# Peptides against a protein of PDB entry 3S8F: the designs that were tried, part 75

Target 1, 157 residues: chain A of PDB entry 3S8F
Amino acid sequence: VLTLFVAVPSLMTAFTVAASLEFAGRLRGGRGLFGWIRALPWDNPAFVAPVLGLLGFIPGGAGGIVNASFTLDYVVHNTAWVPGHFHLQVASLVTLTAMGSLYWLLPNLTGKPISDAQRRLGLAVVWLWFLGMMIMAVGLHWAGLLNVPRRAYIAQV
Target 2, 166 residues: chain B of PDB entry 3S8F
Amino acid sequence: DEHKAHKAILAYEKGWLAFSLAMLFVFIALIAYTLATHTAGVIPAGKLERVDPTTVRQEGPWADPAQAVVQTGPNQYTVYVLAFAFGYQPNPIEVPQGAEIVFKITSPDVIHGFHVEGTNINVEVLPGEVSTVRYTFKRPGEYRIICNQYCGLGHQNMFGTIVVKE

## One batch from the design tools (peptide; made by RFdiffusion4, then SolubleMPNN)

Design b2_p13_2_s1 (from b2_p13_2, 9 letters changed)
Fold by OpenDDE base, seed 5:
Structure b2_p13_2_s1 (fold): chain B 157 residues (1-157), chain C 166 residues (1-166), chain A 13 residues (1-13)
Amino acid sequence: as target 1 above (157 residues)
Amino acid sequence: as target 2 above (166 residues)
Amino acid sequence: DAHKFIEAVASLL
C-alpha cells in the first residue's frame, strides 16, 4: 500500500522534470516533438549522468509496482528479479546522480573548470556505466522471471 | 516575460500530464499481461498459523522427522518441514507422485527460505509462523530445496531434497 | 516466457 501511494507523487515529479527538460531544450533551440531532446547539453557529464539515471529509474519504478503487487510479488520475490530492481534504483539513479553531482560540484568549489579530456572521460564513464547497468538489469530481471533464486550460487536455468 | 514563460511551462506540463496518463494505461496493461502469463499455478498462502519456535523441536508434528509425512487422504499428504541452520528435516522428504502435498513449514531459529527447484514453491519461513504450500508433483525424481534467505555462515550450503516416488 | 515479456517492453521503447 505504501509503495503504491508513493508511486503517484513520484510519477508526478518525474514528468514534471521531463517537462522542465523539454522547456530547457526548446530554449536552446530545439524544435518539433523530439528536437528539444537533441538540443539538451549532452556534452556535459554533469547533465548526462543524472538524466541517464532517470531513464534507468523508469523501468525500476514500474518494477516497484510489480514488487508491491501481492500476486506478482509471488512470482518475483527472492529471485534475481529483486536485485535487478535494486540495481536500477540505486546503482543507476542514485549512483549516476552522485557522479553527475561531482562533475558539477568539484569545478564549482575549486573554481577550476574541468579540462576537455576530463570532460570526455567523464562522458565515457557515465555512458559505459549506464550501458553496463542496463545489461545487468535486463539479465537479472530475465533470470528472475526464469525463477533463478536470489542469494544462491546455483540455479536450475 | 514571466507571463509568457509561465504559459509555456504550463503547456509542456499539460502535454506531459497527458503522456503520463497514457503511460499509466500502458503500465497497467503490462502488469495485466505479466499477471496472465506468469501466475499460472500460483499456490495461495494458507491462513496465518502460529507456533512456538522454542518448543517446535521438542513436541508437536515437527518434533519427529520419521513422522513428518502424514497421509491425510487417499491421495493427499501433509509434510511437516523444519527449516533450520543449516538444513531441512526431514531430508530427504519422500512423497508419492501425483499426490497432493501440503507442506507445513516453520523454523526453530532464524528466517530461512524454502525454494524448490523445478516448481513454483518459493516461500520465506519465519520462526513462530507456519508457511503452508500446496503442490502436486507430476514427475518423479529429485527436487532440490534451496534456502534463498540469508541465514548465517552456512547459508550457501543449506540444501534439502524432495524425492518423488512412482 | 521471459523473452516475451522483454520483447513486449522493448516494443514500447
Scores: peptide ipSAE 0.020, ipTM 0.765, DockQ to the pose 0.039
Fold by OpenDDE base, seed 4:
Structure b2_p13_2_s1 (fold): chain B 157 residues (1-157), chain C 166 residues (1-166), chain A 13 residues (1-13)
Amino acid sequence: as target 1 above (157 residues)
Amino acid sequence: as target 2 above (166 residues)
Amino acid sequence: DAHKFIEAVASLL
């Protein structure tokens, strides 16, 4: 029971970030229920990368609740589900946040802005990374539910 | 104006908090769904049972693979399984179809996995602890045991077999 | 059940 209560502050934190994004979008001229999303700086890889990380973190967080559940963990533990969760939490959120941070940090440290070509390339990289991670993560979670074991090269499926 | 901005942020936060609560219920529902669809026949965790890993090979119910399968009642068996680097004993494990099998699994060396394909049996095996799993095989045949916890250089080849006889 | 896995992945493409 207490383990599941951890979901409450976690969700509060997550959605506080979302609220910050909404505020930022509205400050940038976004209006309506969803118009603020479009107003966010989607042309900046320093922004896009961590946001995509957050998007990947959402299902990962949901999976965290599952993994933390005694009864549910019995089903998914040491199956392909677990690395699926990891790739959302680490390889998506952490990695994309790091990528985004670098896109901001390096220009500021060097005093040299990134070129438009570098910007476009950066956007391509982070979006492709996100896409690949989502495909892999969904696949791993699905495989896990099909009882594909973790840390094994062979499976019955 | 920072004050005005803060008020605006708070308004948005209230909405997102409400959404957060809604999502909490969604997640609970998903958990319930997952339990209902995937956890039928979940084996409850047993009481903590301990064993000395340094002597488990020499004495006790795990010492002799030939005596590992013990009939404890009508259509009821206890199987004492060792997971070790790198295999299982006994191997194969032979049990009757339709019998209630209590697996008592431990390790003499390092942590291993005990994942039985085609079943919901999937436990970690810790030296010094006994993992207890109760299962009834409804179908005869061979069930592969897979180690799904890294245990060393031979981990990838660590397999066992349960043979369910008619 | 490998086909289910493949189908699941393919559904994302």
Scores: peptide ipSAE 0.024, ipTM 0.786, DockQ to the pose 0.023
Fold by OpenDDE base, seed 2:
Structure b2_p13_2_s1 (fold): chain B 157 residues (1-157), chain C 166 residues (1-166), chain A 13 residues (1-13)
Amino acid sequence: as target 1 above (157 residues)
Amino acid sequence: as target 2 above (166 residues)
Amino acid sequence: DAHKFIEAVASLL
């Protein structure tokens, strides 16, 4: 019930963020339906990380609605599906947002810009993290649909 | 011009909100489709039932594992199962193939899980409550029961067996 | 295995 109550506002918030990104991209010279995406600062880990988190949040949020559905929950509850959802929401969105926030916050707090090496390393970290989380999440959801139980070390599947 | 910029932002917001709304309907439609076409094979067989976990082992239908399987009609059975630390009773549970089985599961101690491998039977078992699940085993053989809710130090070893006979 | 994944999803839907 609570999930469903917050689902709509959350979607609205997410897409307002997307609107801001489109505006920013177009201000940076992006044109067309998707050109604004390319114009965004993909060389900045402080930007890339939370955006990747948002991308992971899309299936995670959809899964949240599924998990909150009474009848569908009987299928997925306490299966590997649930950890899959968590890894999208917490280990992807929250974690990547935190990573990105640090790349913005630390330079501002210290008054020192990050080095180019730090920037490149940061980009590598957030992209690899995202990739790993997506692989893991897909695997967990897949396993969950195959009725692999949560909190059990064995399964007959 | 701030006004122009503001107007542009609002236009983007409106567009994305419209898209958001459309996606919401897509998700709802997907859920509806899933529900309409879903063949779970497991359905609730009753309303919430309460029991006293402190006496469930001593009296009532869960007290005697030898009487746990009750024939309630032609090709219909009720099985009274206890999930406890750390196992299931009766064990094994023996039921006929093709029979409609109503599992009534409760716990005398803590919360457990009741997950039957090879099926979509998967419920939490709460002390003081009876979980009711209806299922028909179409294939004979052994089905392992797994506890998928942490229940203590022996949780990982808490298993049971359902034997489906021809 | 993408095929198995698709089948799993299809079984849910």
Scores: peptide ipSAE 0.021, ipTM 0.762, DockQ to the pose 0.025
Fold by OpenDDE base, seed 1:
Structure b2_p13_2_s1 (fold): chain B 157 residues (1-157), chain C 166 residues (1-166), chain A 13 residues (1-13)
Amino acid sequence: as target 1 above (157 residues)
Amino acid sequence: as target 2 above (166 residues)
Amino acid sequence: DAHKFIEAVASLL
């Protein structure tokens, strides 16, 4: 149980980011309990990508707590569950954040803004990436719970 | 302006921080509840048992596959299993249905996995350490052992069999 | 099968 305290800094960071998003949304005219979400720049892939990463990180983080549990880890360790977890953490949060960073960084470094077509393409890319990652992650977690082993090409189920 | 922004950020941070802490406690509570109500499949950690991987094949309870299955009591057995590159010993492992089986698993070479299909047996096997798993097979038949930890070129083909006899 | 998934999840709770 003491190991679970490692989740504290992570949760603090995640919800601090959420606080920043709420602040930004309210500055952009969002009102109410959830109106600030709509006010965020969902038309910008540099914004959407890391936010989608954060959304993927939520179940991943919950899974991290499961993996850190001695008894629960016995169920999921070295099953398809594990790849499902780290794909949410790395291929979702980290990768999408990197993608989003590029959509911001490159225009700033080059001094050339992205075209509208490039923007729309970027949005499509990050949304499709997120969707694909969620499908894969759900599948892997499902398989893991059914005791499909990791690093094996066969399964009884 | 900067002061106002800073103040606003802090206000939201405090709210979300409180929420984060609350959620942390919820998660801990859920885990505690799960553990308290769990009735099957929990194998607690035992004492760390060590062996010399360089001699485990030559002497001791893992040295002879023919003597790997030891009856320790009425309807109780200990099975000394070696996971090695690339297989399991003994193979097959023959045990009676309904008996309590204590698997003592170690490796003479590298880290392996010991995943028994159709069961919740799934442990890593480290050279120099003994993994202990207790299980009772309720159904007769063959159970495949799968290595789920990469161990070299033959990893993908590293399988064993447990035969449960009536 | 969806029911198997649900049961598997439930087994962790």
Scores: peptide ipSAE 0.027, ipTM 0.801, DockQ to the pose 0.024

Design b2_p13_2_s2 (from b2_p13_2, 9 letters changed)
Fold by OpenDDE base, seed 5:
Structure b2_p13_2_s2 (fold): chain B 157 residues (1-157), chain C 166 residues (1-166), chain A 13 residues (1-13)
Amino acid sequence: as target 1 above (157 residues)
Amino acid sequence: as target 2 above (166 residues)
Amino acid sequence: DEHEFIEAVGALL
């Protein structure tokens, strides 16, 4: 019940952020239904990181509803599904947001912009992190559905 | 200027809300698919039953492992299982193939898991509460019980065995 | 809207 209550304001926030991104993209010259996405500053790790975090958070949020369901939780509870969900929420959204925050905060605090090399490295780190998290998350969710137990080093499957 | 910006933002918000409604059907379909494919053979929990964890080892149906398996009817058994740090009692649990088994599981100490490999039996075991699970083993052999709830230093080695006899 | 979504999911579950 509490999870569902939290889901409502979270979704509202998510769509508000999406609307803001679309507006920003269109201000940057993006046109059409999806052209605004390409117009966003994908060359900035401070932008890319939290956006990728948000993207990972979407399926994680849906998973939260699954975990809160009595009938569905019976299937997934204490299986590899659970850590899969948590890693999407914490290791994706929270961690990537933290990474993005550093890429913005440190240059602003020091007054010195990051070098182009540092920028490119930052982009590589963020994208690789996201990719790794998606692979792990998909694997864990799949394993969970196959009844691989959580907190055990052995499984029959 | 601010008015124009506000109007533009509202338009995009409306668009995203419309999209969200479309996605509603997708999510409902995904949930329905999950329910249809992964809920077959779900074992419903029994009614809430309480027990005193401080005395469960000394008296009652869990006290003697030799009397843990009780025949309650033709091809029906109740098995009183203790999950404790760090193992299960009785161990092994011996039951006939094809019989309806009612597991009544509790703990004298801390929370444990009761996950039986090769089955959909997966419950948490709380001190003071009796977990009830019904299952019929169709295949003979050994089924490993795994503790999937961290319960202390010996958690990783906490295993039991169900032996299903022909 | 989000409320409708949650209600629909809740009804299904």
Scores: peptide ipSAE 0.006, ipTM 0.765, DockQ to the pose 0.042
Fold by OpenDDE base, seed 2:
Structure b2_p13_2_s2 (fold): chain B 157 residues (1-157), chain C 166 residues (1-166), chain A 13 residues (1-13)
Amino acid sequence: as target 1 above (157 residues)
Amino acid sequence: as target 2 above (166 residues)
Amino acid sequence: DEHEFIEAVGALL
């Protein structure tokens, strides 16, 4: 119940953020239904990281609702499904947001802009991190649905 | 113009909120679909039942592993299982194929898991509470019980066996 | 209104 009380406002907040991104993209010259996405600053790791985190949060949030479901919890509880959910929420969203925050915060605190090399490296890091997390999360959810147990080193499957 | 910008933002917010609401219904529908199509072999067979973990080994239906399997009706059994550090009793649990089995599982010490491989039986076992799970084994053979809740240094080696006889 | 909606959804699930 508590999770659901949090989930709905969180979804609303997430979509308001998306609305802000659309507005920003359109201000940057993006047009059409999806053109505003392309207009966003994808060359900035401080932007890319938290956005990728949000993308990972979509299935993670849905999974959170599943995990909080009384009936579905019988299926997924203490299986590899749960770690899969955590890696989307913590290792993806939180971690990528932290990475993005650092790429913004450090230049502002030091008064020194990041070099182009640092920027490119940052982009590589956040994209590779996201890719790895998505692969792992999908695998864990899949394994969980196959009833692979959590906190066990062996499984029948 | 701040007013124009504000109106534009509100328009985007309204659109995205509408989309969010639609997605909420989609998620609910997906959950419902999953529940409707998922073949659950495990049925909760009771309400919350309490037991004294300090005496459960000495008194009551869990006290004697030799009497843990009780026939309650035609092709119906109740199995009183203890999950403890670090194993299960009785071990093995012997039940007939095709019988409706009600597992009554509790712990005398700490929280454990009761995960039966090859089935969807997967419950946490709390001291002082009785976990009740109903299941019918359709195939004979051995089913391994795994503890999937950390319970101490021997957690990784905590296994049991259910033997389903023809 | 929003609170009521959240509660309704929470009760449904």
Scores: peptide ipSAE 0.012, ipTM 0.757, DockQ to the pose 0.033
Fold by OpenDDE base, seed 3:
Structure b2_p13_2_s2 (fold): chain B 157 residues (1-157), chain C 166 residues (1-166), chain A 13 residues (1-13)
Amino acid sequence: as target 1 above (157 residues)
Amino acid sequence: as target 2 above (166 residues)
Amino acid sequence: DEHEFIEAVGALL
């Protein structure tokens, strides 16, 4: 139980980001419990990418708590579950944040804004990446629960 | 107004912080509930046991694969298993159906995995430590042992077999 | 039971 308190600072950070998003959405005219979400700049891949990363991080974080549990870790350790967790934390959050950063950084460094075509392509890339990562992550977690081993090319199932 | 904005942000932060704490308690409660009601499949870890990896092949219960399976009581056995680069000893491991098997697993070289298909047996094997796993095979047949921890060039080919006899 | 435990974990997710 004490080990789970390690998650508190991370949760505080994550929900601080969420608070910032809510504030930003409300400043942009969003109202109500969920209206602020719609008001966020979903047409900007530099915004969408890291937000999708955050969405992937939610189940990943929950999985982290599971992995930190001694008894539950026995079930999932060195199974396909672990790569599933990694792909949510690293290949989703970190990678999508990096992608989003590039969509912001390159135009600013070059002084040239991205074209509308590039913007749309960027949106397609980050959404497709997120979708692919979610499919893979769900598959890996499912396989892990079915006792598919990690770092092996063969499994009973 | 910057001050007004900061005050508003703090209000949202407080709300989300409260939510975060609530979720933490929910997670703890769910884990506690699961452990209280659904622990039949959990194999508790044994006490820490140490062994000298440099001599484990020459002396002691792991030295002779022909003596690896030891009957410790009625329908109870201890199996001393070595995980090494790149295989398991003994191989095959022969045990009777329905018997309580205590696996004592160690490594003479590097870290390996011991994953038995069709079971919940899945442990890392560290040189110098003895992994203890208790299991009862209910069905006869062959159970494959898979190394699920990278251990070198032959890792992908490192397999063993447990033969459960009727 | 191993299956019961796995199902419980699955339900937790």
Scores: peptide ipSAE 0.018, ipTM 0.802, DockQ to the pose 0.024
Fold by OpenDDE base, seed 1:
Structure b2_p13_2_s2 (fold): chain B 157 residues (1-157), chain C 166 residues (1-166), chain A 13 residues (1-13)
Amino acid sequence: as target 1 above (157 residues)
Amino acid sequence: as target 2 above (166 residues)
Amino acid sequence: DEHEFIEAVGALL
């Protein structure tokens, strides 16, 4: 009965962050329903990383609801689906947020700003990381739906 | 300045919070709809059945592999399966095609998996608890049982076989 | 049917 109530704080947090992003984008000159998105600092890896993490967290969160469902969990539990979920939640959101935090924290702690080359490299890293995670996650979820077992070196076919 | 910013943030938060709640209900509704329209093959939760893992090998229905397959009715069987480090008992499990099979699975040692290829049978097996799964094999042949829960050094090689006879 | 639906929702929650 209370299982899905765990989704409430998570959604509240996610959409609160989204609200903050909208506010920030509008402060930066973004207008309209979606213009604020373009106004966000997409040239800063410290920003891009956690935002990409949030994007990965959306399907991961949906998967979390599936995994928390007794009946649906029977289909996906201990299949490749589960690692797919983990990589979206931990390796996407948490890891990208940590990466982004470092891009902000280290320059501030050292007093040395990152060079333009380092900035561009950072952007490449976080985008490639996100892309890789999405590809892997889609593959794992797909395999899971095909009943490929978790923690096994073989599959049905 | 800060007051205006704070007010603006709150306004956006309220909007997004409303959206959040709406989406929560949408997700729940979609899941409910999916379950309502796709109920075939869903195995409901059964009663929690417990067993003493320290004695399950010596006494009771799991003690003798030769007596593991019990006919309970016309074209109905109960199979008492042990998952242990590192294998399954009995092995192979022999059942007739088209019969309703109730698997009663437990472990004498650690947590194992019971994943049957070609089927939707996939449960964890906990020491001290009995997992119950009902299934009817429509096709004859061999079905491999895979342990999909790490259980020790031999986990990766822990397999069983269900033989479905015509 | 309705019973299955209720059971499914109950299992979900």
Scores: peptide ipSAE 0.014, ipTM 0.799, DockQ to the pose 0.020

